Peptides against a protein of PDB entry 3T6J. Designs and how they scored, part 239

Target 1, 375 residues: chain A of PDB entry 3T6J
Amino acid sequence: PIVESYIGFIESYRDPFGSRGEFEGFVAVVNKAMSAKFERLVASAEQLLKELPWPPTFEKDKFLTPDFTSLDVLTFAGSGIPAGINIPNYDDLRQTEGFKNVSLGNVLAVAYATQREKLTFLEEDDKDLYILWKGPSFDVQVGLHELLGHGSGKLFVQDEKGAFNFDQETVINPETGEQIQSWYRSGETWDSKFSTIASSYEECRAESVGLYLCLHPQVLEIFGFEGADAEDVIYVNWLNMVRAGLLALEFYTPEAFNWRQAHMQARFVILRVLLEAGEGLVTITPTTGSDGRPDARVRLDRSKIRSVGKPALERFLRRLQVLKSTGDVAGGRALYEGYATVTDAPPECFLTLRDTVLLRKESRKLIVQPNTRLE
Target 2, 372 residues: chain A of PDB entry 3T6J as posed
Amino acid sequence: PIVESYIGFIESYRDPFGSRGEFEGFVAVVNKAMSAKFERLVASAEQLLKELPWPPTFEKDKFLTPDFTSLDVLTFAGSGIPAGINIPNYDDLRQTEGFKNVSLGNVLAVAYREKLTFLEEDDKDLYILWKGPSFDVQVGLHALLGHGSGKLFVQDEKGAFNFDQETVINPETGEQIQSWYRSGETWDSKFSTIASSYEECRAESVGLYLCLHPQVLEIFGFEGADAEDVIYVNWLNMVRAGLLALEFYTPEAFNWRQAHMQARFVILRVLLEAGEGLVTITPTTGSDGRPDARVRLDRSKIRSVGKPALERFLRRLQVLKSTGDVAGGRALYEGYATVTDAPPECFLTLRDTVLLRKESRKLIVQPNTRLE

## One batch from the design tools (peptide; made by RFdiffusion4, then SolubleMPNN)

Design b2_p23_4_s3 (from b2_p23_4, 12 letters changed)
Fold by OpenDDE base, seed 3:
Structure b2_p23_4_s3 (fold): chain B 375 residues (1-375), chain A 23 residues (1-23)
Amino acid sequence: as target 1 above (375 residues)
Amino acid sequence: PIVLGGKAIKSDVSFTDYVVAGR
């Protein structure tokens, strides 16, 4: 078998300032069959990067072809097992040496084993479709999230010698119509500048890339979906995201006005963006469960994903990237924290919904590490 | 450095056993 592993201070999600890495390690076996889909995605990555909603000047100058492999995890040591990984998390290495993407296939498979009776916050008519396509849609989302999400975008930098990695005279900020007015100075990094919002902001960008690009026919084709199946995968992917945004409220602590999980905060932000788009795209309706206690339903209008959802996400995603590229911390924080704010304001009443989410919370899941053998 | 970590998800309770061919 092909065995892959890593070990070290990898992820900084548990650091409130996004700087200190958590010691993590895994051993995994390559799933050759599933890896083939991701290899096709890699082969199309350079072209798909052009579909992202920012000027080429805000994208990496040179595409470095990464590896993308589906892995079956044998052992994982850390605070939690992710669905996918993009490494290394060091800009200097990423820019010069490239990066590697992995999908933790067997972890995803576990996540797909949701019992219909326990599936919360969905309309009954969506449950069967959701169960059927959650797995495949999540594979698409993870692939896009890692490869084209985390793997995209340029940081404008002035080096220690005063040289810029962009043309100050010709590069225009698409949001302002002006020349670039801010950048990363020598010694400044994404984490050092954006600090408390850096991790969640980047996850939000990556998740948004996934939703945005999953609408592209070539992406669905790469994963083997065509016709009605492709549309169902798109629908379920978007539905899963808006549902996740509601579920995310579990990880908000009102008393401290903070989020405890970067990815969940990101998903809540996306939910807020799509709610703001209006026009009946996303609806969250408080209901009463069969037990007589509070419940809720999330509805996504399939027919409005492209007409309402995509444009809203496009504008938001472009803003995320522009603010990231230019190192505009003030603007980035204002944007992101604005969408990440949880209040009880109508019509959503998110703090009240949080109580409902907590009430309907499932028991914590346990992942038992698998074994393998040679035959 | 840029935080480009893994996508976190919630998983159900699971136990998986794999059989792989040798190289």
Scores: peptide ipSAE 0.038, ipTM 0.548, DockQ to the pose 0.051
Fold by OpenDDE base, seed 1:
Structure b2_p23_4_s3 (fold): chain B 375 residues (1-375), chain A 23 residues (1-23)
Amino acid sequence: as target 1 above (375 residues)
Amino acid sequence: PIVLGGKAIKSDVSFTDYVVAGR
């Protein structure tokens, strides 16, 4: 088998300022079958990038073909095991040298082992569909998130010599209709400028890319889904995201007004965006469980995904990218923190819902180092 | 740091576990 590994100070999620990396490492075996699907996605990446909701001037000048591999993890050293990774974490290197994507396939497979009876916050009529398609939909999401999420977008930069990597006279900000007013200066990075929100903001952008692009038939075809199956995969992917947004409340600390998990904060933000879209797209209903304690149900109107959800996500995603590209920290923080704010204001009453989420918290699973043998 | 799933908690594997513990 093909063995891959990496080691070092890589991910900075544990640093509140997004600067210091945690020491981690893994050893994994390549899953050739699943890797082939991601290779097909890579082959379409250049065209799919054009489907993202920003002008070409906000996309990378030159497409650099990345690597994408599905890995079965044998061992992982660190505070936790990710579902997928995109490296390097330096935007300048991604733009000039390229990047690599991996999906930790067997980690994802373990995550899908949920008992129907323990599946919280879904309607009964959605549970079987959710269980059936959670895995496949998440594979799609991982591929899009890493390759076309983290792998997309341009940072406007003025180098140390004063030269710009964009035409100041012709490039227009699609949100303002004006010329570009801000950019990254020499030595400034995404993490250095956006600091405390950088990680979560970027994860939110990547997750949004996944939801947005999974609507394209070409993407579903690459993963082997057509017809009704493709539509079910789309539905479950979106449903999973809005459910995750509710579950995210576990990771909010009201007393400190902060989030403890970047990805969960991102998912909550997406939930807020889709709730704001209105028109019956997403509904969260407090209920009473069979045990007499508080519960809740999340509903997603399948028929509204394209008509209501997609446009809302498009606008939001474009705004995320524009603010990122231009290094507009003030605007970016205002936007992101606005959606990331957790209050008990009606109609959602998120702080009250948080109590419900905590009451319905599932028992934690254990990740155990696997082994393998020849047969 | 750009990872789908961040750091899953060693004591759990779910969609909510694809996060980094503590910040």
Scores: peptide ipSAE 0.031, ipTM 0.543, DockQ to the pose 0.156; fails the geometry check
Fold by OpenDDE base, seed 5:
Structure b2_p23_4_s3 (fold): chain B 375 residues (1-375), chain A 23 residues (1-23)
Amino acid sequence: as target 1 above (375 residues)
Amino acid sequence: PIVLGGKAIKSDVSFTDYVVAGR
């Protein structure tokens, strides 16, 4: 078998300022069969990047073909095991040397197993479809999230010699219609500037890329979905995201006004964006469970994903990227924290919903190191 | 400049909870 590993101070999610990496390491075996579809995605990545909702001037100057591999993890040392990884976490290296993507396939497989009777916050009519397509939709989302999410976008930089990596005279901010007025100076990084919101903001961007691009027929074709199956995968992927946004409330601490998980905060933000879009796209309805205690249902109108959801996500995603590229911390913080704010204001009453989420919380799954056999 | 990479955590329940102390 082909063995892959890495070790070091890699992810900064546990640093309040998003700068210091946590020590992490894994050993994994390559899943060749699962890697094949990601290779197909890589082959189309350069073209798919052009579908993202920002001008080419806000995208990487040159696409460097990354590696993308599905891995079955044998051992993982760290505070939490992800479903996918994009490394390195250095923009300069990503732009000049390339990057690597991995999907932790067996981690995803564990997440696929859900008992129908325990599946929370979905309409009964959606449960079977959700169970059927959860796995495939996760593969799509993870692939897009890592490869085209984290792997996309340009930072505007002025180097130590005063040179810009963009044409100040011709590049226009698509949100303002004006020339670029802010950028990263020498020594400034994404994490150093955006600090406490950097990790979650970037995850939100990556998740949004996944939702946005999964609507593209070429993406579904790459993953082997056509016709009704493709539409179901899209629907379940979006449904999973809005559900995740509700589940995310578990990781908010009201007393501290703090989020404890960057990805979940990101998913909540996306939920808020899609709720704001209105027009019946997403509906969260408080209900009463069979036990007589509070419950809730999330409904996503399939017919409005493209007409309502996509435009809303497009605008939001473009704003995220523009603010990131220009190093506009004030604007970025205002935007992101605005959507990340959790109150009990109607109609959503998110703090009340949080109580419901906590009430319906399932026991945390433990990932246990597997045994391997050589035959 | 450093750009944050990422972990994708996909599950009904998140496997990771980062306790961040406010400063």
Scores: peptide ipSAE 0.037, ipTM 0.586, DockQ to the pose 0.050; fails the geometry check
Fold by OpenDDE base, seed 4:
Structure b2_p23_4_s3 (fold): chain B 375 residues (1-375), chain A 23 residues (1-23)
Amino acid sequence: as target 1 above (375 residues)
Amino acid sequence: PIVLGGKAIKSDVSFTDYVVAGR
């Protein structure tokens, strides 16, 4: 078997400033069959990058074909097991030297295992569909998240010699209609500038890319979905995200006004964006469970994903990217923290919903004692 | 230390809690 291993100070999620890496190591076996679909995604990556809602001037100058491999984890030494990885973490290196993506297939497989009776916050008529397509939709989302999420976008940089990696005279900020007014100076990085919000902000961007691009027929075809199946995968992917946004409240600490998980914070932000879009796209309804205790239901109108959801996400995602590219920390923080704020304001009453989420908290899944054999 | 990678956790409940500070 083909074995891959990574080791070192890789992820900075546990650093409040997003700068210090946690020591991590894993050993995995390449899943050739599962890697094939990701290879097809890579083959389409250059074209799909053009579908992202920012001008080419805000995308990498040159497309560098990345590697993408599906891995089955044999051992993982770290605080958390990811479903996907994009390396290196440095945006400047990503845009100049390239990057690698991996999907941790057996981690995803664990996430696929859902018991209907334990599935919270969904309408009954969505549960079977959700269970059926959660796995496949995750594959799509992870692939897009890593390859076209983390793997997309350009940082505007002025180097140590004073040279810019963009044309100051011709590049226009699509949000303002003006020339570029801010950029990264020599020595400045994404993490150094955006600091406390950098990790969650980037995850939000990547998740948003996944939702946005999963609507593209070519993406679904790459993953083997057509017709009604493709539409169901889209629906479940979006449904999973809005549900995750609600579940995310578990990881908010009201007393400290902080989040304890970057990805969950990102998912909450996306939920807020889609709620703001209105028009009945997303509805969260408090209910009473069979036990007589508080419950809730998340509803997503699938007929409004493209008409309402996509435009809302497009605008939001473009703003995320533009603010990232220009190093506009003030604007980026204002945008992101605005959506990441958790209050008990109506109609959602998120703090009250948080109590419900905690009450209905599901047990964590764990991968233990992995084994492999030759046949 | 140098941070080399980004990752996604695709589960209903994250495997690990990370402190993300905000204003």
Scores: peptide ipSAE 0.059, ipTM 0.612, DockQ to the pose 0.060

Design b2_p23_4_s4 (from b2_p23_4, 10 letters changed)
Fold by OpenDDE base, seed 1:
Structure b2_p23_4_s4 (fold): chain B 375 residues (1-375), chain A 23 residues (1-23)
Amino acid sequence: as target 1 above (375 residues)
Amino acid sequence: AIVLGGKAVRSDVSFTDYTVSGR
């Protein structure tokens, strides 16, 4: 088998400033069959990038074909096991040298083993569909998240010599209709400039890309889904995201007004965006469980995904990208922290819902190093 | 073997109800 590994100070999610990496490492075996699907996605990446909701001037000048591999993890040393990774974490290198993506396939597979009776916050009529399509939808989401999420977008830069990597006279900010007013200076990076929100903001952008592009028929075809199956994969992917946004409340600390997990914060933000879209797209209903204790149900109107959800996500995602590209920290922080704020304001009463989430919290699954043998 | 390491990484994590995650 083909073996892949990495080791070092890599992920900075545990650093409040997004700077210092945690020491981690893995050893994994390539899943050739699943990797082939991701290679098809890579082959379409250049065209799919054009489907993203920002002008070409906000996309990378040159497409660099990345690697994408599905990995079955044998061992992972770190505080947590990711579902996927995109290397490197430096935007300048992504723009000039390219990047590599991996999906940790068997990590994702652990999520597929959910018992129906333990599946929280879903309507009964969604549970079977959710169980059936969660795995496939995760594959789609991770692929899009890594490849076209983290792998997309341009940073506007003025180099040390004063030269711009964009035409100041012709490039227009699609949000303002004006010329570009801000950019990254020499030595400024995404992480250094956006600091405390950088990681979560970027994850939110990547997750949003996944949701947005999973609506594209070509994407579903690449993963082998057509017709009703494709629609079910889309529905479950979106449903999973809005559910995740609710589950994310576990990782908010009200006393400190902070989030303890960047991806979960990102998912909460997306939930807020989709709730704001209104029109019955997403509904969170407090309920009483069979045990007589508080519960909740998340509903996603399938028929509203394209008509209501997509436009809302499009606008939001465009704004995320524009603010990122222009290095507009003030605007970016205002946008992101606005959606990331957790209060008990009606109608959602998120702090109250958080109590429900905590009450319904299940025991953590343990990931154990597998044994392997030759047969 | 292909070594992916040596640089900082962006990663997606599974939902915590399914996978081990740090806090």
Scores: peptide ipSAE 0.023, ipTM 0.571, DockQ to the pose 0.087; fails the geometry check
Fold by OpenDDE base, seed 4:
Structure b2_p23_4_s4 (fold): chain B 375 residues (1-375), chain A 23 residues (1-23)
Amino acid sequence: as target 1 above (375 residues)
Amino acid sequence: AIVLGGKAVRSDVSFTDYTVSGR
């Protein structure tokens, strides 16, 4: 078998400033069959990048074909096990040297295992569909998240010699209509500038890319979905995200006004964006469970994903990218923290919903090291 | 700047909590 391994100080999620990596290591076996669909995604990546809602001037100057491999993890040493990975973490290196993507296939498989009776916050009519398509939709989301999320976008940089990697005279900020007024100076990085919000912000961007591009028929075709199946995959992917946004409240600490998980914070932000879109796209309804205790239901109107959801996400995602590209920390922080704020304001009453989320909290899954054999 | 050793990785989903301060 083809064996891959990664080791070192890699992820900075546990660093409040997003700068120091924690030590991580894993050993995995390449899943050739599962890698094939990601290879097809890579083959379409250059074209799909053009579908992202920012001008080409805010995208990488040159497309560098990345690797994408599905991995079955044999052992993982770290604080958390990811479902997908994009390396390197340095945005400047991603845009100049390229990157690699991996999907941790057997980790995803564990995440797919959901018992209907334990599935919280969904309408009964959605539960079977959700269970059926959660896995496939997650494959799509992870692939897009890594390859076209983390793998997309350009940082505007002035190097140590004073040269710009963009044309100051011609490049226009699509949000302001003006020339570019801010950029990264020599020695400045995404993480150094955006600091405490950098990780979550980037995850939010990547998740948003996944939702946005999963609407593209070519993406669904690459993953083998057509017709009604494709629409169901889209629906479940979006439904999973809005549900995740609610579940994310578990990872918010009201007393400290902080988030304890970058990805969950990102998903909450996306939920807020989609709620703001209105028009009945997303509805969260407090209910009473069969046990007489508080519960909730998340509803997503599938008929409004393209008409309401996509435009809302498009605008938001473009703003995320523009602010990232230009190194506009003030604007980026204002935008992101605005959506990441958790209050008990109506109609959602998120702090109250948090109590419900905690009450309905599912048991944490235990992932156990697998065994392999040659056949 | 990020202080990293070995291969630098971004992940989409993590199953653990990371304490983030400064907000």
Scores: peptide ipSAE 0.023, ipTM 0.545, DockQ to the pose 0.055; fails the geometry check
Fold by OpenDDE base, seed 3:
Structure b2_p23_4_s4 (fold): chain B 375 residues (1-375), chain A 23 residues (1-23)
Amino acid sequence: as target 1 above (375 residues)
Amino acid sequence: AIVLGGKAVRSDVSFTDYTVSGR
């Protein structure tokens, strides 16, 4: 088998300031069959990047073809095993030197093994479809998240010599209609500037890219989905995201007004964006479970994904990228923290819903890391 | 044949169920 590994200070999710890396390492085996799908995605990446909702001036000047591999993890040392990885975790290096993507395929497989009876917060009519397509839709989401999420966008930089990596006279901020007024100075990084929101903000951008681009027929074709299957994969991917946004409330600590997991905070933000879009796209309804205790249902109107959801996500995703590119911390923080705020305000009453989420919380999820041998 | 076995760990993927990792 082809073996891949890495080791070092990799991820900064556990640092409240998003700066200090956790020492991490893994050993994995290449899944050749699944890797072939990601190779096709890589082959289309340059074209798909053009579909992202920001001007080319806010995208990388030169596309650097990355490596993308599906891995079956044998051992992982760290605080948790991700579904996917995009490295290095430095935007400047990503845009100048390139990057590598991996999907941790067997970790995803664990996520696919949901028991119908334990599946919370979905309508009964959605459960079978959700179970059927959760795996495939998540493969799509992870691929897009890593390759075209983390792998997209440009940081505007002034180097130590005073030179800009963009034309100050011609590049226009699409949100303001004005010239670029802020950028990263020498020594400034994404993490150093955006600090406490950097990790979650970037995850939110990457997740949003996944939802946005999964609507593209070419993406679904790459993963082998056509016709009704493609539409079901799209629906389940979006449904999974809005459900995840509700589940995310588990990771919010009201007493400290903070989030304990960057990805879950990101998913909550996306839920808020899609709720704000209105028009019946997403509905969260408090209910009473069969046990007589509080429950809830999340409903996503499939027919409104493209007409209502996509435009809302487009606007939001563009704002995320523009604020990131320009190093506008004040604007970025205002936007992101606004959507990340958890209150008990009607109509959603998220703090009350959090109690329901905690009440319906499943046992702590575990995976068993394999020891693998050839016989 | 490939034989799998291992230890239990928490994943950053919030949608997981307890099972043996492998694919």
Scores: peptide ipSAE 0.019, ipTM 0.523, DockQ to the pose 0.279
Fold by OpenDDE base, seed 5:
Structure b2_p23_4_s4 (fold): chain B 375 residues (1-375), chain A 23 residues (1-23)
Amino acid sequence: as target 1 above (375 residues)
Amino acid sequence: AIVLGGKAVRSDVSFTDYTVSGR
């Protein structure tokens, strides 16, 4: 088998400033069959990048073909096992040297295991569809998230010699209609500038890319879905995201006004964006469970994903990218923290919903590392 | 094998369930 290993100071999620990595190590085996699917996505990446909702001037100057490999983890040492990885984390290196993507396939397989009777916050009519397509839709989402999410976008930089990597005279900010007024100076990085929101903000951008691009027929085709199946995969992917946004409330600490998990904060932000879109796209309804205790249901109107959801996400995603590219920390923080704020204000009453989420919390899954043998 | 010394690597976790040492 082809063996890959990662080791070093990798994830910074435990650093309040998002800069200091936690030491992590794993050994994995390449899953050739699953890797082939992601290779097809890589082959289309340059074309799909053009579908993202920002001008080419805000995208990388040239496409650097990355590796994308599905891995079955044999051993993992760290605070948490991810579903996917994009490395390196240094945006300057991503722009000049390229990057590698990995999907931790057997970790995803564990995450896909859901018992219908324990599935919370979905309408009964959606549960079977959700169970059927959760895995495939998540594969699509992770692929897009890593490859075209983390792998997309340009940072505007002034180097140590004072040279810019963009034309100051011709590049226009699509949000303001003005010339570019801010950029990264020599020595400044994404993490150093955006600090406390950098990790979650980037995850939100990557998740949004996934939702946005999964609507593209070519993406579904790459993963082998067509017709009604493709539409179901799209629906379940979006449904999973809005559900995740509700579940995310578990990771909010009201007393400290803090989020404890970057990805879950990102998913809550996306939920807020889609709720703001209105028009009945997303509805969260408090209910009473069979046990007589508080419950809730998330509904996503399938017919409004493209007409209402896509435009809302497009605008939001463009703003995320523009603020990231220009190093506009003030604007980025205002935007992101605005959507990440959790209050008990009507109509959503998120703090009340949080109590419901905690009440309905499932037991934590235990991941056991596998043994291998020759047969 | 990829050995990376540095700040951080971006990763995705499960939408519903994942292991975190602090939980």
Scores: peptide ipSAE 0.018, ipTM 0.549, DockQ to the pose 0.078

